# Peptides against a protein of PDB entry 2FGR: the designs that were tried, part 122

Target 1, 331 residues: chain A of PDB entry 2FGR
Amino acid sequence: SSVTLFGIVDTNVAYVNKDAAGDSRYGLGTSGASTSRLGLRGTEDLGGGLKAGFWLEGEIFGDDGNASGFNFKRRSTVSLSGNFGEVRLGRDLVPTSQKLTSYDLFSATGIGPFMGFRNWAAGQGADDNGIRANNLISYYTPNFGGFNAGFGYAFDEKQTIGTADSVGRYIGGYVAYDNGPLSASLGLAQQKTAVGGLATDRDEITLGASYNFGVAKLSGLLQQTKFKRDIGGDIKTNSYMLGASAPVGGVGEVKLQYALYDQKAIDSKAHQITLGYVHNLSKRTALYGNLAFLKNKDASTLGLQAKGVYAGGVQAGESQTGVQVGIRHAF

## One batch from the design tools (peptide; made by RFdiffusion4, then SolubleMPNN)

Design b2_p16_4_s2 (from b2_p16_4, 9 letters changed)
Fold by OpenDDE base, seed 2:
Structure b2_p16_4_s2 (fold): chain B 331 residues (1-331), chain A 16 residues (1-16)
Amino acid sequence: as target 1 above (331 residues)
Amino acid sequence: SAELEALLQKILEALK
């Protein structure tokens, strides 16, 4: 058996030029390059190729020392693994987000990430961004000549909001091909939630692909999220991402990523472009900088996610510029 | 965009 303590502390100075009032915000933020975390994990060899595992991981907020408390909401799983793959019980990334966010060159973190995994409809469920779920059972296959898959089901446990009676139920999975420089995946998910106290299905389909050319990596995402409502019509968003990264001088990495969010329910688009740089001081410590520009059109009010400084929206049709400069330390 | 939407919709419908 083994037990490992691990974590990341990522803290930055962040700036955004506009909040909801049109004013600038600046200060000390968290999780600009990687989500800050503290975790415990371990494995036990049960013999015959079978292993038990546990994983407990919570988010760290370095700017306030976790003033709102600490929990294991990032992951709290027990697992069995072997030649059959891995079964996990407990709160975790849902299989779709676990796989499809891997194509985000900004690691689903900071002001530069793909923001498609979002609550687009003011869903009242706890995880209506499609990233994690409570009461989750997950299964991940081994890799068979590049082919792999993951599946998940989360119990609603009769959670009710308004007239919705299955809130928090998740079913989803992905199929993927991962071989050498190529990765490609298709993910499908449905969550039960509520909008305005009424039962709503959050349907998600995501395509992802990346290719590592050695000198550069290209990555892309195509996603549709649809909140299916009985009253008021569907809330549909098509999200697109294209990114490139390249090593710099053996110790650095430059990243450029573009995303488009076509918000059909409000006939409005948002464009995001982010330039990032990471400089590795060691295997465990890096400096980073991100520069992001978000252009909202028409009724779009999206904001950059400068966690710890400002993560709210802007006025309709306004643009926002964000900067993060920080330190990431892993242990 | 429209072609992608149509394809995605077809896939979603096939999964119903």
Scores: peptide ipSAE 0.008, ipTM 0.503, DockQ to the pose 0.012
Fold by OpenDDE base, seed 1:
Structure b2_p16_4_s2 (fold): chain B 331 residues (1-331), chain A 16 residues (1-16)
Amino acid sequence: as target 1 above (331 residues)
Amino acid sequence: SAELEALLQKILEALK
């Protein structure tokens, strides 16, 4: 049996030119290039091609030293794996987010990521962004000639909010083709939640694809998120992303990503464009910079996610510019 | 698209 301690400390200086009051915010932020984390993992060979595994991972906040505490909310799984694939028990990324966020060139963190995996409807469930779930059972297939899949179910355990029952139930999965330079995936998910104390289904469909040309990589996402309310109209968002990355001088990577969020319930769009650069000082240490511009139209109030500095919205129809410059260290 | 929504709904209904 082996146990590995691992982690990332990613801390930055961040600036956004507008908050909800129209004022600038700046300071020390976290997780600009990768989510800061501390984890323990290990495997045991049980013989016959069967392995047991565990994974415990929590987020690190370097700016305040985890003043609100430490937990394993990123992942807390036990697993069995073999020729049949892998079964996981415990809180984790849901299969849809685990696969489909892999197409985000900004690693689902900082001011540059695809923001489609979001609570678009003031859902009252803890994981209404569609990223993780409690009480999760997941299964991942092996890769068969490029084809692979993942499935998950999370128990609600009779959790209620207002008149809504089954809160926190998740069912979802993906199918994918991963072969050489090509990756493509389709993900489908439903979560039970509440909006305004009333039962609501969070339905999600996501298409992702990437191709590595060697000199550059292209990546794209198409997503629809729909909060289907028992009372009131549906809250639907169509999100689109296109990105490119390229290695620079053998020690760096440049990234450019555009996203569009078409918020149908308010008939309003937001446009995000982000330029990023990572400079590797070593295999474990990097410097990075991100520059993001978010343009809200009409009633849109989206804000860039400068974690540790400002992650709130802006005034309707306002634009926001964000900058992060930081250090990422992996151990 | 409406077609994508319809397909999603059918799949989600089958998963219930």
Scores: peptide ipSAE 0.014, ipTM 0.506, DockQ to the pose 0.013
Fold by OpenDDE base, seed 4:
Structure b2_p16_4_s2 (fold): chain B 331 residues (1-331), chain A 16 residues (1-16)
Amino acid sequence: as target 1 above (331 residues)
Amino acid sequence: SAELEALLQKILEALK
């Protein structure tokens, strides 16, 4: 049996030129290159190829010392694994997000990530961004000649919001092919939620692919998110991402990622482009910088997620520029 | 890389 304490402290100086009032924001932010975290994990060999595991992980906010507290909302699982794959019980990334966010070159954090995994419809559920779920059972297959899959179900536990029942129920999964330089995945998910106190299904389809050319990596995502409302029509967003990364000088990595968010319900697009650089001072410590530009058109109000500084929206049709410069330390 | 930075700049200008 083993128990490992692990973590990341990632803290940055961040700037955005626009908030909801049109003013700049700047200060100390968190999680610009990797989500800051503290975790415990362990494994027990049960014999016969069976293992038990646990994983407890919470987010760290280095700017305020976790003033709002600490929890294990990132992951709190017990697992069995073996030749059959892995079964997990507890709060975790849902299978779709776990796999499909892996194509995001900005690691689903900071000002540069793909923002498609979002609550596009003012959903009232706790996890209406489609990233994690409470009460989750998940199963991950082994890799069979490149082919792999993951499936998950989260219990709603009869949670209600307004007239909506089954809030928080998730069902979803992915199929993937991971072989050498190639990765490709298709994910499907449905989550039950509420919008305006009315039952709403959050449907998500995501296609991801990447290819590592050695000298560079190309990655892409195609996603449709649809909040299906009984009244008021569907809230649909088509999200597209294309990114490239390359090693620099043996100790660095440069990343460029573009995303388009076509918000159909408001007939408005947002364009995001981010340049990132990571400089490894060691295996565990890196300096990084991100430069992001977000252009909202028409009624779009998206904001860059400068966590700890400003993660709100901007005025409709406004553009936002963001910068993060920080230190990431892993232990 | 310098090429990626140049591409970013071109994209940024096109998005303005």
Scores: peptide ipSAE 0.006, ipTM 0.346, DockQ to the pose 0.014
Fold by OpenDDE base, seed 5:
Structure b2_p16_4_s2 (fold): chain B 331 residues (1-331), chain A 16 residues (1-16)
Amino acid sequence: as target 1 above (331 residues)
Amino acid sequence: SAELEALLQKILEALK
């Protein structure tokens, strides 16, 4: 058996020009290029092509030293793998987010990422952003000539909120084609949750694709998230993303990503554009900078996720500019 | 686009 300790410490100086009061915020933030983490993982060869695995991973907050504590909420799985693929038991990324966030050039981190995987409806479930689930069983196929898939089911364990039952139940999966420079995926998921103490289904469909031209990579996402409420009508958001990245001078990467969030329930759009640069000092250490602009229209109040500094909303119809400059170190 | 929304909705409905 082997055990590997691994992690990332990513800390930045961040600035946003507006908070919910219209005031600027600045300070030391975390996880601007990659989510800071500490983890343990290992595998055991059981013979006959069968392997056991474990993975324990928690988020690190370098700005405050994890003042609120440490947990393994990023991933806490045991697995079996072999020629049949991999089965995982435990909290993890749900299959849909695991695959479809891979098209986000900002890796679902910092002020630049695709924000479609969000709780759009004040859902009361713990994971109503559609990213992770407790009590998850997942299965991932091998890659068959490019084709691959992942499926997951999370038990609700009779969790209730208000009159809503089955809270936290997840069912979902993706199908994908990954071959050479091309990746394309379709993901579908449903979660049971509550809004205002009433049963609500969070339905999600996501299409993703990327192509690596060598000199540049293009990536895109199309997503619909729909909170289907028994009372009060649906809360629907259509999210779109298009991004490009290119290597610079063999040691750098520039990224540009645009996203549009069409929030149907409030008939309001938000536009996000982010320019990012990563400079690799080594295989393990990088400097980075992100510049993001978020334009809210009408009733939209979205804010950039400057984690550790300010991740709240802004006033309706206000624009927000964010900057992060930081160091990422992997071990 | 409205067309994309319609397509996505059809897929979601087919999953019900």
Scores: peptide ipSAE 0.012, ipTM 0.515, DockQ to the pose 0.012; fails the geometry check

Design b2_p16_4_s3 (from b2_p16_4, 11 letters changed)
Fold by OpenDDE base, seed 4:
Structure b2_p16_4_s3 (fold): chain B 331 residues (1-331), chain A 16 residues (1-16)
Amino acid sequence: as target 1 above (331 residues)
Amino acid sequence: MEFLEELRKKIEEALK
């Protein structure tokens, strides 16, 4: 058996020019290039090509020393793997987010990421962003000539909110083709939640693709999220992303990503543009900078996610500019 | 957009 301790400490100075009151916010933030984490993982060879595994991972908040505590909410799985693929039991990324967030050039963190995996409807479930689930069983296939898939089911365990039952039930999966420079995936998910104490289904469809040209990588996402409410009508958001990254010399990477969030329930759009740069000081340590611009139109109130500084919304129709400059260290 | 709505309908049918 092997046990590996691993982690990332990513801490930044962050600034946003507007909060919900129209005031600037600045300070020390976390997870601007990669989510800060501490984890334990290991495997045991059981013979015959079968392996047992465990993975325990929690988020680190370097700005306050985890004042809210430490937990393994990022991942807490036991697994069996072999020629059949991998089965995981426990809290994890749901299969759809695990695969489809891989097309986000900003690693689903900081002020630059694709924000489509969101609670668009004031859902009352703990994971209404569609990223993770409790009580999750996941299965991942091997890669067969590029083709691969993942499937997951999360038990609701009769969790109720208001009159809504089955809260936290997830069913979803993806199919993908990963071969050489090409990656393409289709993800489908439904999660049961509550909005205003009433039963709501969060349906999600996501298409992702990327191509690595060697000198640059292009990546794209197309997503529809729909909160289906029994009363009050559906809350639908169409999210689009296009990004490019390129190596700069032998030690740098530049990233540019655009996203559009078409919020149908409020007939309002938001545009996000982010420029990022990473400078590798070593294999484990990097400096980074992110510059993001978010333009809300009409009734849109989206805010950039400067974790540890300000991650709230802005006034309707307001634009927000954000900056993060930080250090990422992996161990 | 039509394509996503068609895919959505197929999912809704498969999840029923």
Scores: peptide ipSAE 0.007, ipTM 0.433, DockQ to the pose 0.013
Fold by OpenDDE base, seed 5:
Structure b2_p16_4_s3 (fold): chain B 331 residues (1-331), chain A 16 residues (1-16)
Amino acid sequence: as target 1 above (331 residues)
Amino acid sequence: MEFLEELRKKIEEALK
């Protein structure tokens, strides 16, 4: 058996020009290029091609030293793997987010990421962003000539909110083709949640694709998220992303990503454009900078996620500019 | 989405 301690400490100086009051915020933030984390993982060879595994991973907040504590809410799984693929038990990324966030060139982190995986409806469930689930069983196939898939089910364990039952139930999966420079995936998911104490289904459909040309990579996402409410109508968001990345000078990477969030329930759009640069000082240490612009239209109040500084919304129809400059260190 | 509901029902039935 092996046990590996691993982690990332990513801390930045961040600025946003507007908060909910229209004031600027600045300070020391976390997780600008990669989510800061501490983890333990290991494997045991059981013979015959079968392996057991464990993975425990929690978020680190370097700006405050984890003042709110530490947990393994990023991942807490035990697994069996072999020629059949991998079965995981425990809190993890749901299969849909695990696969479809891979097309986000900002890796679902900092002020630049695709924000489609979001609680669009003031859902009262703990994981209404569609990223992770408690009580999750997941299965991942091997890669068969490029084709692969993942499936998951999370037990609700009779969790209730208001009159809503089955809160936290997840069912979902993806199919994918990953071969050489090409990746393409389709993900489908449903979660049971509550909005205003009433039963709500969070439905999600995501299409992702990327192609690596060697000199540059293109990536795209198309997503629909729909909170189906019994009263008040559906809260639907169509999210679109297109990004490009390229290596720079053998030690750097530049990223440009655009996203559009068409928030149907409020008939309002938000446009996000982010320029990022990562400079690798070593295999473990990088400097980075992100510059993001978020343009809200009409009733849209989206804010950039400058974690540790300001991650709230802005006034309706206001635009926000964000900057992060930081250090990422992996161990 | 209907397919997922059907799949969910089948899983729930199998776990009962």
Scores: peptide ipSAE 0.008, ipTM 0.480, DockQ to the pose 0.016
Fold by OpenDDE base, seed 2:
Structure b2_p16_4_s3 (fold): chain B 331 residues (1-331), chain A 16 residues (1-16)
Amino acid sequence: as target 1 above (331 residues)
Amino acid sequence: MEFLEELRKKIEEALK
């Protein structure tokens, strides 16, 4: 058996020009290039190509020293793996988010990421962003000539909110093709939740693709999220992303990403554009900068996620500019 | 601050 301690400490100085009151916010933020984390993982060879594994990972908040506590809510899994692939038991990324967030050039972190994996409907479930689930069983296939897949089911354990039962039940999966410079994936998921104390299904479909041209990488996402409510009508969002990245001088990477969030229930769009740069000082340490602009139209109130500084919304139809400059260290 | 506001305006114009 082997046990590895690992982590990332990512801390930044962040600024946003508008909060919900129209005022600027600035300070020390966390997780601008990668989510700060502490983890333990290990494997045991059981012979015959079978391995047992464990993974325990929690988020670190470097700005306040984890004042709200530490937990393993990022991942807490035991697994078996072999020629059949991998089965995981425990809280983790759901298979759809694990695969489809890989096309986000900002790695679902900081002020620049694709924000489609969101609670669009004030869902009352703990994981209504479609990113993780409690009580999860997941299975991942090997790669077969490029083809791979992942599936997951999370038990609701009779969790109730208001009159809604089965809260937290997840079923979902993806199919993918990963071969050389090409990656493409289709993900489908349904999660049971509550909105206003009433049963609601969160349906998600996501298509992702990327191509590495060597000199640059292109990446894209197409997503529809639909909160199906028995009362009040559906809350549907169509989200689109297109990004490019390129190496700079052998030690840097530049990223440019655009996203559009078409919020159908409020007939309002939001446009996000982000420029990012990462400068590798070593294999473990990098400096980074992100510059993001978010334009809300009409009734849209989306805000950039400057974690540790300001992650709230803005006034309807207002634009927000955000900056993060930070250090990422991996150990 | 001023540079960011100018950049914001240019982005806003491009997204009209």
Scores: peptide ipSAE 0.006, ipTM 0.389, DockQ to the pose 0.013
Fold by OpenDDE base, seed 1:
Structure b2_p16_4_s3 (fold): chain B 331 residues (1-331), chain A 16 residues (1-16)
Amino acid sequence: as target 1 above (331 residues)
Amino acid sequence: MEFLEELRKKIEEALK
């Protein structure tokens, strides 16, 4: 048996030129290159190729020392694994987000990531961004000649919001092909939630692909998210991402990523472009910088996610520029 | 995008 303590402390100086009032925000932010975390994990060999595992992981906020407390909301799983794959019980990334966020060159954090995994409809469920679920059972297959899959179900436990029942129920999964330089995946999910106290289905379809050319990597995402409401019409967003990364001088990585968010319910688009650089000082410590531009059109109010500084929206049709410069340390 | 909408409908039908 083994128990490992692990973590990442990622803290930055961040700036955004506009908040909801049109004013600049700046200060010390967190999780610009990787989400800051503290975790415990371990495995037990049960013999015959069977292993038990546990994983407990929470977010770290280095700017305030976790003033709001510490929890294991990132992951709190027990698992069995073997030749059949892995079964997990407990709060975790849902299978769709676990696989499809892997194509995001900004690691689903900071001001540069793909923002498609979002609560687009003011859904009242705690995880209406489609990233994690409570009461989750998940299964991951082995890799069979490149082919792999993951499936998940989360129990609603008769949770209600307003007149909505079954809130928090998740069903979803992905199929993928991962072989050498190529990765491609299709993810499908439905989550039960509420909007305005009324039952709503959050449906999500995501396609992802990447190819590593050695000198550079290309990555892409296509996503549709739809909050299907019985009253008031559907809230649909089509999100697109294309990114490239390349190693620099053996110690660095440069990243460029573009995303488009076509928000159909408000007939409004947002364009995001981000340039990032990571400089490895060691195997565990890096400096990084991110520069992001977000252009909202028409009624779009999206904001860059400068966690710890400003993660709110902007005025409709306004553009936002963000900068992060920070240190990432892994242990 | 039409393909994604068709896939979505199939999911909705399968999850009824």
Scores: peptide ipSAE 0.008, ipTM 0.448, DockQ to the pose 0.013

